# Ledger of designs, part 11: peptides against a protein of PDB entry 6MBK

Target 1, 240 residues: chain A of PDB entry 6MBK
Amino acid sequence: GFEMVNFKEEGFGLRATRDIKAEELFLWVPRKLLMTVESAKNSVLGPLYSQDRILQAMGNIALAFHLLCERASPNSFWQPYIQTLPSEYDTPLYFEEDEVRYLQSTQAIHDVFSQYKNTARQYAYFYKVIQTHPHANKLPLKDSFTYEDYRWAVSSVMTRQNQIPTEDGSRVTLALIPLWDMCNHTNGLITTGYNLEDDRCECVALQDFRAGEQIYIFYGTRSNAEFVIHSGFFFDNNSH

## One batch from the design tools (peptide; aimed at target 1 I177 C201)

Design b1_p19_1 (made by RFdiffusion4)
Pose (drawn by RFdiffusion4):
Parts: structure tokens; C-alpha cells; sequence
Structure b1_p19_1 (pose): chain A 240 residues (1-240), chain P 19 residues (1-19)
């Protein structure tokens, strides 16, 4: 019912190959396909996750290393997902100095500075941990772990991650949801939810989509400062 | 540990999809 298309404005997204009515359940993704904090713990990253206090406290950082470890694993279950991810992003981590200079004197620039400093600190910290700590000597990252790797990983997580209930429903966790996460954003209401009975992520159409029209979802009621800093885009006519 | 914290924003999919 859909195909991948490289749109000028949003980059790659989903396009309808048939008419899709509003409120139609047109997209579902079972839990097995998701990359989660739990799958990160049970992966080759597990030994380091159990020893490093930062990875235990910060599931978003855990997901970034999970993404990097699987990217460096030729036989990873998630290779189809990793190979279709973007190689670059428009998060401010990628901006030139003069591009950030336009934000001087604004409310938003403080968070740009924090993002930069946090990412650089994390890279330097984990570089040292990976190169010296015995619980990381079997990681794929010991051979090579560049700043570009880390910038890419945290950008992938911040622009795509989601909260979902745990498999039991009593807690929440962070996850990457393949296929569905290729939908771009438009104004509207959230139409994606987690179905605990079928144990899958389900998405109903936000609006009618004719064949040939791009399929959009509503990401959330975020400001443009949040979209730029954490999602890497500015949304014209953001009603929120 | 707190100096490594981030203010990133996940999408919330904790509730069921609408009918």
C-alpha cells in the first residue's frame, strides 16, 4: 500500500500506492523488529551496559551505542533497518559555525550549546571507556569509534526515538521503530499507538491519502525550537 | 552522571491507537 520516495522537502518518506481512508489501520510493526533498551542490554553491548553507570541511566545513549554496535556487526538482525537509515542529519550538531551564529541572542541557542557540549563530552568519555575498560574489549567499536560515528548515532536516536510500553505494560522504554519511522510530519493529531494485545505498534491514517500522495503522521505537539534541535527540521505553520 | 544527561524528546506511543 505504500512505496519509499525521495521527496525534496522532507527527504525519504512513504507514498500511498492506493487510496487510504482516514482512520484506516494501514501500518503495524511487531515488537520483534524494534530496537529497544532491552535489546541493547541483551546484545554485545550487554557487558559494558552492566558496568557503565551512564548507559544504565540514559536509555537514549544506550540506543545510540546499540545502533553503532549493530551497524558494526555484519550479521545483525537489524541490518536491513540500519542500512536504510540516513547517513547525515540536519540536527545542529551538523551546522557550520556561521549557521549557529544566526541564533545569537535567541532563546534557542542555549540548548544548541548544551547539545554540542553534551555530545562532545559523551564521545570523549566513551572513547576512553572503550579503549581501556575490559568490559568493552569485545565490542565492535574497539577497532574504530569516531566522532562522526557518535554524532550519527545520537542524531539517529534523537530524530527517531519513541517511548513505548514495556512488553508487560507496567513500564515505559525507548525504542526505534523501523518502517513506520520513515513517515514525515504534518499538522494533526497523534494516530500511532502501541497495541499490547498484538504486541505491535499500530498507525491509523491521520487523513485521507489518495494514491500518489505522501503519507504523513503527526509527530507531536512540539515547538519549532524542539523540531530544529532534536528532530533536525523547521516546520512552517506549526500550530503548536 | 547528570552532566551526561540529554533533553531529547521521544515520540509518545504509550497509549493505544484511536478507533
Amino acid sequence: as target 1 above (240 residues)
Amino acid sequence: VDEFATDWLPRDITAPAPS
Fold by OpenDDE base, seed 2:
Parts: sequence; C-alpha cells; structure tokens
Structure b1_p19_1 (fold): chain B 240 residues (1-240), chain A 19 residues (1-19)
Amino acid sequence: as target 1 above (240 residues)
Amino acid sequence: VDEFATDWLPRDITAPAPS
C-alpha cells in the first residue's frame, strides 16, 4: 500500500501505491521491530546502562547510544532502518550561522543555546565514560565516538522518539519506530497509537490519499517554536 | 541529572490508534 521514496526538499517519505481512505489502518510495526529503552538494556549497551546513572535516568540518551551502537554494528538487526535515517538534521544542533540569526528574533534562541550547551556537556561526560568504564570495552564505538556522532544520535532521537506502553501496559517507555517515522509531518490529529493486544504500533490514515501521493502524519500538538527546537519543522500556518 | 537535562518532547502514542 506504500513505498519509500526520496522526495525533493523533504527527503525520504512514504508514497501511497494505492488509494488509502481516511482512518484506514495502512501501517503497523510490531514491538520486536522497535528500538526501545528495553532493547537498549538488552543490547551490548546493557552492562554500561546498568552502571551509569545518566543512562538510567534519561531514556532518550539511552536510545541515542543504542542508535550509535547499532549503527557501528555491521550485523545489527536495525541496519536497514538506520540507513534510512538522515545523515544531517534541521535541528538546532545543525543550524548554520544565518539560521541562528533568524532565531534571534524568536524566543527559541535561548533553547537553542541551551541545547548546544547541554549536548556538549553530555558528550564530554560520556566520552570519559566510554574511555574509562570497564563495561564500555565491548562497545563498537569504543574507539570512534565523536561529537558529530553524538550530535547525530541526539538529533535522531529528539526528532523521532515516541512514548509507548511497556509490554504489560503498566508503564510508559520510549521507542523509535522504524518505517513509520519516514512519514513526513503535516497538521492534523494524531492517528498513530499502540495496540497492546497485538503488541504493535498502528497508524491509520489522517486523510484520503490517492495512489502516487505522499503520506503525511501528524506528530503532535506543538507550536512552531517547539517544532523547530524538537523536530526541525516550521509551518507558516501552524494553528498552535 | 539536571545539569544534563534537555527539553526533549517525545510523541505520545500510548493510546490506541483511532478505529
């Protein structure tokens, strides 16, 4: 019902191969295919996770390191997904000088500088951890952990992380959702949720899409400033 | 932890999708 396409200006997205009706379940992703805090704990990162207070306290950073470890692993199950991720992002960590100047006219500038500072601090901390902690020895990034690597992983998680229920539904955890997150964003209502009975993420169509049209989804209610900071998106007519 | 904190807002898809 859909295919991955590299669109001009928008990058990778999903295109309908048939007519899709509004509210039609056209895409689902089982839990076993997701990159989650739990899968990070069960990966080569697990031993370090169990010993590092920051990884334990910040699931988003755990996901970032999970991405980096899997990217550095040629035989990773998630290689097909990781290869679809952008090499660079439109997030503040990638802003050029002119883009930062533009944001000086907005309240977002303080958040941008905060992100720069916090991300740099995180990198410095984890660089030392990776170099000195015994449980970091088996990490595939042991000898290759640059700020550019971390910036990429942080931006990937920042733009793509989702809250989903744990397997038993008792708590909330964080997840990256392969294939689904290739859908580009538009305004509307959230049409993605989690089906605990079938243990999968499910996406229903926001609107009718004809064969050949790009499939868009709505990621959530945010202001333009929040989209810029967290997702790298900007809409002139954003109603929020 | 606070010194490393960032304002990352995950999408909330904990509820079931519309049906």
Scores: peptide ipSAE 0.413, ipTM 0.835, DockQ to the pose 0.921
OpenDDE base, seeds 1, 3, 4, 5: peptide ipSAE 0.037, 0.157, 0.134, 0.170; ipTM 0.606, 0.739, 0.732, 0.737

Design b1_p19_1_s1 (made by RFdiffusion4, then SolubleMPNN; from b1_p19_1, 7 letters changed)
Fold by OpenDDE base, seed 5:
Structure b1_p19_1_s1 (fold): chain B 240 residues (1-240), chain A 19 residues (1-19)
Amino acid sequence: as target 1 above (240 residues)
Amino acid sequence: VSAFATDFIPRDLTSPAPK
């Protein structure tokens, strides 16, 4: 009922191949297709994860390293997904000097500086870990872990991470959702959730979409500043 | 751990999708 298309203005997105009605379940993604903290723990990263308190405490960083490890693995199940990800982002970590100066006129500047500082600290810490920790020896990024790699992974997770229930529903975990996260943003209500019974993410249509129209979803209620910092874009029609 | 905290805001999809 949909296809991936490169739209000239928004970049990659999903286009309807048939008429889709509002509230129709048009897209679902089983847990097995998600990149989660659990899949990170079950990957080549698992041994290091079990020994590093920061990876254990910060699921977003675990996802970032999971993404880097899978990207460096030619036989990764997620290669098709990873290849659809941007090579660069509009997040503050990629801002040029003029863009940073623009943000100085906004309340977001403090958060931008904090993000720079935190990301740099994380990179420095994990660079040392990768160089010295025994469980890092098997990581495909052992001999190639640059700031650019980390910046990309952090930005990928920052713009795409989701909270979903664990398999038993007892806790909350983090996930990247392939295919679904190709949908671009519009105003509205969140129409995506997790069906624990069927163990899948489910997305219902925000509105009617005709065949040939781009399918949009709502990422959440955020200020423009928060969109810039956490989602890497401004939404002109955002009323918050 | 606290020194490495970054204000990333994940989307909350823990609830079922609307019916």
Scores: peptide ipSAE 0.399, ipTM 0.807, DockQ to the pose 0.933
OpenDDE base, seeds 1, 2, 3, 4: peptide ipSAE 0.363, 0.380, 0.392, 0.376; ipTM 0.797, 0.803, 0.800, 0.794

Design b1_p19_1_s2 (made by RFdiffusion4, then SolubleMPNN; from b1_p19_1, 7 letters changed)
Fold by OpenDDE base, seed 1:
Structure b1_p19_1_s2 (fold): chain B 240 residues (1-240), chain A 19 residues (1-19)
Amino acid sequence: as target 1 above (240 residues)
Amino acid sequence: VSEFATNGIPRDLTKPAPK
């Protein structure tokens, strides 16, 4: 009922191939297709994950390294997804001097600086880990781990991470949701959730979409300051 | 486009989709 399209101004998105009615379940993604902390643990990253406390404690960082490892793996199952991700982001980690100057006049500057400092510190830490830890030797990123790589991965996770239940529903884990997160954003209500019985993410249509129309979803309401910090855009301009 | 999650503040999709 939909197809992936590279829209001129909005980049990748989903276009309806038929009429979709409001509240219709038009998109679902089984757990096995998700990039999760668990899939990271089960990947080439697993041995290092099991030995590094930061990876264990911070699922978002685990996902970031999962992305980097899979990106560096030509035969990765998630290559089709990874190739749809932006090469850069509008998040504060990519802000130039002029953008930072603008933020200095806002209440968000403290959080921006904190994010930048933390990311830089994390990179420095993991650079050393990758260079010295025995379980890092077999990682495909061993000889190619730059700050730009880390910034990209962290930003990818920052802008796309979701909380979903674990398989048994006893805990919450983090996931990137391929295909689904290609939907561009519009104002409305959250129409995505996790169906634990069928073990899949499910998205129902926010509104009626005619064949040929782009399918938009609502990713949530945040303050402009929060969008700047976490997504790099204002609510009124957040089309994707 | 997934630019709405925050570093450390993920989207909460633990609840079922509205059906």
Scores: peptide ipSAE 0.505, ipTM 0.852, DockQ to the pose 0.337
OpenDDE base, seeds 2, 3, 4, 5: peptide ipSAE 0.426, 0.505, 0.460, 0.484; ipTM 0.818, 0.851, 0.811, 0.821; seed 3 fails the geometry check

Design b1_p19_1_s3 (made by RFdiffusion4, then SolubleMPNN; from b1_p19_1, 8 letters changed)
Fold by OpenDDE base, seed 2:
Formats: C-alpha cells, structure tokens, sequence
Structure b1_p19_1_s3 (fold): chain B 240 residues (1-240), chain A 19 residues (1-19)
C-alpha cells in the first residue's frame, strides 16, 4: 500500500500506492524489528551497558550507542533501516552560524547552546569510557568514535525516539521504529500506538490519501520551538 | 546524570492506535 520515495524537498518519505482511507491501519512494525533499549542490552553493547551508570540512566543514549554499533556492523540486521537515516539533520547540533543567529530572536537559543554543551560533555565522557573500559574492547566503534559520529547518533535518536510498552506491558521503554519513521510530519493527531496483543506498533491513516500521494503522520503535540530543537520542524500554523 | 541531561522528549506511543 506504500513505497519509499526520495522527495526533492522533504527527503525520504512514504508514498501511497493505493487509496488509503482515514483511520485505516496501513502500517505496522513488530517489536522484533524495533531498535530498543532491550535490543541494545542484548547486543555487543550489553556488557558496557551493565557497567555504565549513564547508559543505564539514559535510554536515549543507550539507543544512540546502539545505532553506532549497528551502523559499524556490516552484517547488522538493521543495516537496511540505518541506510535510510539522514547523514545529517536539520537540527541545532548541525546549525551553521546564520541559523544560530536566526534563533537568537527566540528563547530556543538557550536550548541550542545547552544541547551543544551537553552533547560535547557526553562525547568527552564516553570517548574516555570507550578508550579505557574493558567492556568497550569489542565495540566496533572503539577505534572510530568521533564527535561527528556521536552528533549523528544523538540527533537520530532525538528526532526518532518513541516510548512504547515493554513486552509484558509492565513498563515503558524507548524504541526506534524502522519504516514507520520514514513518514514525514504534518499537523494533526497522533495516529500511531502500540498493540500489545499482536506485539507491534500500529499506524492508522490521519486522513484519506490517494494513490500517488505522500503519506504524512503527526509525531506529537509540541510547540514550534520544541519541534525546532527536537525534530528540526517549524510550522507557521502549529496548534501549539 | 543531571550534568549530561539533554532535551529528549520521546513520542508517547504507549497507547493503542485509534480505531
């Protein structure tokens, strides 16, 4: 019912190959295909995760390192997904001087500077950990862990992370959702959720889409400032 | 941990999709 397309202005997205009706379940992704904190713990990162308090406390950072480890692994199950991710992001960590100057007129400038500082501190910390910790020796990124790598991974998680239930539904965990997160954003209502019975993420159509139209979804209710900071989006008529 | 905090607001997808 849909296909991956590289749109000229919006980059990669999904296009309908048939008519899709509003509220129709057109896309679902089973848990086994998700990149989660649990899959990070079960990967080559697991031993280090078990010994590092920051990875344990910050699931988003765990996902960032999971992405980096899998990207550096030619035989990774998630290579097809990772190859669909942008190499750069239109988010504050990638802003040029002119973009930062533009944000000086908004309260977002303080958050931008905070992101720069915090990300740099995190990188410095984990660079030392990767170089010195015994459980980092088997990580494929040990000899190739740059700030550019970390900036990319953090930005990927920042723009794409989702809260989903654990398999037993008792807790909440973080996940990246392959294929689904290729949908570009529009204003509206969240039409994605998790089905525990079928153990999958499910997306229903926000509106009618005709064959050949790009499929848009709403990622969440945020202010424009928050979207700029977290997702790189800005809407003139955002409901927030 | 607080010194490493950053602006991360995950999407809440814990509820079932509307149908």
Amino acid sequence: as target 1 above (240 residues)
Amino acid sequence: VSEFSTNFIPRDLTKPAPK
Scores: peptide ipSAE 0.413, ipTM 0.811, DockQ to the pose 0.891
OpenDDE base, seeds 1, 3, 4, 5: peptide ipSAE 0.164, 0.418, 0.403, 0.397; ipTM 0.675, 0.801, 0.808, 0.805; seed 3 fails the geometry check

Design b1_p19_1_s4 (made by RFdiffusion4, then SolubleMPNN; from b1_p19_1, 8 letters changed)
Fold by OpenDDE base, seed 1:
Structure b1_p19_1_s4 (fold): chain B 240 residues (1-240), chain A 19 residues (1-19)
Amino acid sequence: as target 1 above (240 residues)
Amino acid sequence: VEEFANNFIPRDLTQPAPK
């Protein structure tokens, strides 16, 4: 009961094709369609993952490299999803000098600088890994791994990563959720979760939507400042 | 590992969707 639409002001989003009632399960995404740490391990990245302690310790970085590898792979299953991702983000890693200076008046500046520093260090580390590690030779990004690539992937994961249960429910893993994360943000309550019995992410409608209306969801309880830093969202009517 | 720590806060979707 929805379609992907490129809205003029908000970019890509989902539009209802029929009336959707509040609390209606209108969208679900099976595990097999998710980009997860497990799918990263099962991809061309797997051999490198198995030997790099940073990739193993930091699932978000594993997802970032998974995105980069899949983006560089013309036959990737996730190409349709990756092509819908923004080419740039409203996150600190993309701030211009004037924007950073503006943030100096806020306590967020320390987090911004931390992100810059950490991301730069990670890039330098993985640049060396990609150039020297035997298991990196077959990666599609071997000959093209720029800071801009890494910044994009890290920002994509930063804004879109989700904690979901593992298949057996014994642990928590990280996932990017195609189609679902195309919904733009609104104020409200979290209406998305994971159904382990059916092994799928499920989203119920936050409110009634009429046919032709954009479908919005609430991604989490954060201040606008925290959303800008971590999620790249700003909502004027955010209650925080 | 600590040197590379990012202040990334993933969304928690480990609970079932509301019914």
Scores: peptide ipSAE 0.459, ipTM 0.835, DockQ to the pose 0.885
OpenDDE base, seeds 2, 3, 4, 5: peptide ipSAE 0.454, 0.455, 0.447, 0.448; ipTM 0.838, 0.843, 0.837, 0.841

Design b1_p19_2 (made by RFdiffusion4)
Pose (drawn by RFdiffusion4):
Structure b1_p19_2 (pose): chain A 240 residues (1-240), chain P 19 residues (1-19)
Amino acid sequence: as target 1 above (240 residues)
Amino acid sequence: SAFMENRVPVLRDYTPFTF
């Protein structure tokens, strides 16, 4: 019912190949396809996750390393997902100095500075941990772990991650949801939810989509400062 | 909607990557 298309404005997204009515359940993704903090713990990253206090406290950082470890694993279950991810992003981590300079004197620039400093500090910290700590000597990253790798990983997580209930429903966790996460954003209401009975992520159409029209979802009631800093885009006519 | 009443919303997380 859909195909991948490279749109000028949003980059790659989903386009309808048939008419899709509003409220139609048109997209579902079972849990087994998701990359989660739990799958990160049970992966080759597990030995380091158990020893490193930072990875235990910060599931978003855990997902970034999970992504990097699997990217460096030729036989990873998630290789189809990793090979289709973007190689670059428009998060402020990628901005030139003069591009950030336009934000001087604004409310938003402080968070740009924090993002930069946090990412650099995390890279330097984990570089040392990976190169010296015995619980990381079997990681794929020991051979090569560049700043570009880390910038890419945290950018992938921050522009795509989601909160989902745990498999039991009593807790929440962070996850990457393949296929569905290719949908771009438009104004509207959240139409994506987690179905605990079928144990899958389900998305109903936000609006009518004719064949040939791009399929959009509503990401959330976020400001443009949040969209730029964490999602890497500015949304014209953001009603929120 | 009725669908969302019966589903746990999937929320995109914008928590900063602090350190």
Fold by OpenDDE base, seed 1:
Structure b1_p19_2 (fold): chain B 240 residues (1-240), chain A 19 residues (1-19)
Amino acid sequence: as target 1 above (240 residues)
Amino acid sequence: SAFMENRVPVLRDYTPFTF
């Protein structure tokens, strides 16, 4: 019902290969295909995770390191997904000096500087952890963990992480959702729900899409400033 | 929607990378 296409302005997205009706279930992703905090815990990162308080406390960082470990693993199950991710992002961590200067006229500048500071601090912390912690020795990134690596992982997770329920539905956890996250964003309503019975993410069409049209979904309401910080773009139709 | 009534909404998470 859809295919991945490189659109000129939006980059990669999903295009309908047939007519899709509003509210039609056109896409679903089973839990086993997701990159989650749980899959991170069950990966080569698990031993380190179990002994690092920050990885335990911050699921987004856990996902970032999970992503890095899997990227560095040629036989990773998620290689096909990882290869679909941008190599660079329009997020503040990739801003050039002139772009940062432009933001000085906006309220976002404080968050940008905070993001720089935090990311640098995190990199420094985890560089030390990776170099010194016994459980880091077997990580594929042990001898190759650069700021650029961390910046990429942070930006990847920042722009793509989602809240999903745990398997038992008792808690909320974080996940990257392959294929689904290839949909570009538009204004609208949440049309993705987790089906606990079938243990999968399910997405219904926000509107009618004709064959050949790009499929858009709504990821949630944010201010333009938050879009810049978290996604690196402005959305004109965002009334928030 | 009726679809969402029996499902847990999947929301983009905006938790910053902070410590």
Scores: peptide ipSAE 0.645, ipTM 0.948, DockQ to the pose 0.932
OpenDDE base, seeds 2, 3, 4, 5: peptide ipSAE 0.608, 0.627, 0.630, 0.626; ipTM 0.941, 0.945, 0.945, 0.945

Design b1_p19_2_s1 (made by RFdiffusion4, then SolubleMPNN; from b1_p19_2, 5 letters changed)
Fold by OpenDDE base, seed 5:
Structure b1_p19_2_s1 (fold): chain B 240 residues (1-240), chain A 19 residues (1-19)
Amino acid sequence: as target 1 above (240 residues)
Amino acid sequence: SAFMERHVPVLHDFTPVTF
């Protein structure tokens, strides 16, 4: 019912290949296809995860490292997904001098600088961990872990991470949702839910989409400043 | 929606990667 398309102004998105009606379940993604904190723990990263308190405490960082490890693994199940991810982002970590100058007139500048400082500190910490920790020796990124790698991974996670329930529904965990996260954002209502019975993410159409139209979803209510900081984009008609 | 009433909402997590 849909296909991935590179749109001229919006980059990659999903396009309807048939008419899709509002509230129609058009997309679902089973848990086994998600990149989650749990899949990170069960990957080559698992031994290091089990011994690093920051990875254990920060699921988003665990996802970032999971993403890097899988990207560096030619036989990774998620290679097709990872190849669809942007190579660069419009997030603050990628801002050019002019973009930073623009933000100097806004309250967002403090958060941008904080993000830079924190990301650099995190990289420095994990660089040491990767170089010295015994369980890091088998990581595919052992000999190639640059700031650019880390910047990309954390930006990928910040722009794409979602809260989903654990398998037993008792807690919330973090996930990257392949295919689904290719939908670009629009104003509306949350139309993605987790079906615990079938153990999958399910997305229903926000509105009617005709064949050939781009499919949009609503990621949630945020200010433009928050979108810039976390997702790197402005929403002109953000009435929230 | 009736759909969302029967699902756990999947929410984009805007928490910055920080420590």
Scores: peptide ipSAE 0.398, ipTM 0.888, DockQ to the pose 0.934
OpenDDE base, seeds 1, 2, 3, 4: peptide ipSAE 0.035, 0.404, 0.395, 0.030; ipTM 0.589, 0.888, 0.890, 0.575; seeds 1, 2, 4 fail the geometry check

Design b1_p19_2_s2 (made by RFdiffusion4, then SolubleMPNN; from b1_p19_2, 7 letters changed)
Fold by OpenDDE base, seed 2:
Structure b1_p19_2_s2 (fold): chain B 240 residues (1-240), chain A 19 residues (1-19)
Amino acid sequence: as target 1 above (240 residues)
Amino acid sequence: SAFMARHVPVVKDFTPVTF
């Protein structure tokens, strides 16, 4: 009922190949296809994860390193997904000087500088870990871990990570949801839920979409400032 | 919606990576 399309201004998105009705279940993604903290623990990153307290405490960083390890692995199951990800983002970590100057008129400037400082500090920490920790020797990124790599990975996670239940539904974990996260954002209501019985993410259509129309989803209510800082989006008609 | 009432919401986490 949909196809991946590279739209002129919005990049990759999903386009309906048939008419889709509002509330119709048009997309689902089983847990086994998700990139999760659990899949990170079960990957080549697992041994390092088990011994680094920051990876253990911060699921988002675990996802970032999982993403980098899989990107550096030619035979990774997630290569098709990773190849759909932007090479650069509109997040603060990628802002040009003029964009930073524009934000000086807002309170966002403090958050921009904070992100720069934090990301640099994090990179320095993990660069040292990767160079010196015994369990880092098996990582495919061992000899190719740059700041640009880290910036990309954390930006990918910050813009795409989702809260989902654990398999038993007892806790919340973090996940990247392939295919689903190709849907670009529009204003509306949350239409994605996790089906614990079938162990999959399920997405129903926010509205009617005709064949040939781009399929949009609502990521959640945020101010434009929050979207810029966290996701790089500007949305004129944001409901926040 | 009736659909969401039967599901655990999947929500974007926009929290910056910070420590």
Scores: peptide ipSAE 0.348, ipTM 0.874, DockQ to the pose 0.922
OpenDDE base, seeds 1, 3, 4, 5: peptide ipSAE 0.343, 0.341, 0.311, 0.317; ipTM 0.872, 0.872, 0.861, 0.864

Design b1_p19_2_s3 (made by RFdiffusion4, then SolubleMPNN; from b1_p19_2, 6 letters changed)
Fold by OpenDDE base, seed 3:
Structure b1_p19_2_s3 (fold): chain B 240 residues (1-240), chain A 19 residues (1-19)
Amino acid sequence: as target 1 above (240 residues)
Amino acid sequence: SAFMERHVPVIHDFTPVTF
């Protein structure tokens, strides 16, 4: 009931191919298609994950390395998804000197500098781990792990990670949701939920969409400042 | 909605990657 389209002003999004009614289930993604902390643990990264305390404590970093390992693997199941991701982001980690100077007069500057410092420290730590740890020897990124790689992976995760339940529903884990994350955002209510019985993410329509209209979802309530720091953009219709 | 009452909400996590 939808297709991926490049919209002139908004970039890539989803367009309805038929009329979709409000609250209609139009999109679902089974757990097996998600990139999760669990899929990272079950991948080539698993042995390193089991011995590195930071990877174990920080699911978002585990997802970033999972994304890098799968990108470097020609036969990865997620290659079609990874190829849809931006090669660069408008997030603070990609800001030019003039953009940083503009922010220097704002409250956001402290968060920008913190993000730079933290990302640089993380890269330095994991560069050493990849070069020296025995379980890193089998990683496809071992001889090709740059700051640009890490910056891209972290930015991809920060802009696209979602909280979902574990398979048993006992706790929360992190996931990238292919196809679903192609939807652009609007103001509204959360219309995406996890169905534990069918073990899949399910998205219902926020409103009626006619054939040919762009499909929008609601990512959550955030300020414009938070969107700039975490997602790199201002939301014009953000009432908060 | 009746839909969300039967589902665990899927929430975008805006937490920065920090340590």
Scores: peptide ipSAE 0.409, ipTM 0.893, DockQ to the pose 0.901
OpenDDE base, seeds 1, 2, 4, 5: peptide ipSAE 0.391, 0.407, 0.398, 0.375; ipTM 0.888, 0.891, 0.889, 0.881; seeds 1, 2 fail the geometry check

Design b1_p19_2_s4 (made by RFdiffusion4, then SolubleMPNN; from b1_p19_2, 7 letters changed)
Fold by OpenDDE base, seed 3:
Structure b1_p19_2_s4 (fold): chain B 240 residues (1-240), chain A 19 residues (1-19)
Amino acid sequence: as target 1 above (240 residues)
Amino acid sequence: SAFMARHVPVIHDFTPVTF
């Protein structure tokens, strides 16, 4: 029903290979294929997770380390997904001096500097943890944990993390959703839901798409300033 | 929609990685 394509103006996205009708279920991803806080706990990271209070309190950081551990593991199930992720991002953590100077005239500058300070502090903390904690010795990143690695991982999570229910539906957890997160953004309504009975993410078409057209989804309502801070881009038609 | 009425919404989390 769809294929991954590199669009000249928008980069990678999904293209319909047949006509898709509005509200048609065209994409689903079972829980077992997601990168979640739970899959992080069940991975090589699990022993460290069970003893580090920050990893336990911050599911987004747990996902970042899960992503780094799986990237460093040649036999990881998620290698095909990780290979589709950008190697760099247009988020504030990657801004050049001129981009930062431009933002100094905006209200976003405070949040940009906060991200720099927080990310540096987090890296320093976890560098020490990885070097000294007994359960870190088995991590594939033990001898290769750089600031660039951490910056990439937190940027990947910040731009792609989603709220989904736990398996029993009692709580909310965080997930990266392979293939689904290749869809580019447009204005509209949320058309992705979790099916607890079948234990999978399900996405229905926002509108009719013809064969050969790009498939768009709606990530949620945010201002352009928030998109710059969290996703590194402006969307001219963004309704907020 | 009838679809979303039977599903838990999947929403992108825009919370920054802050501590």
Scores: peptide ipSAE 0.388, ipTM 0.886, DockQ to the pose 0.898
OpenDDE base, seeds 1, 2, 4, 5: peptide ipSAE 0.367, 0.359, 0.378, 0.383; ipTM 0.878, 0.875, 0.881, 0.885

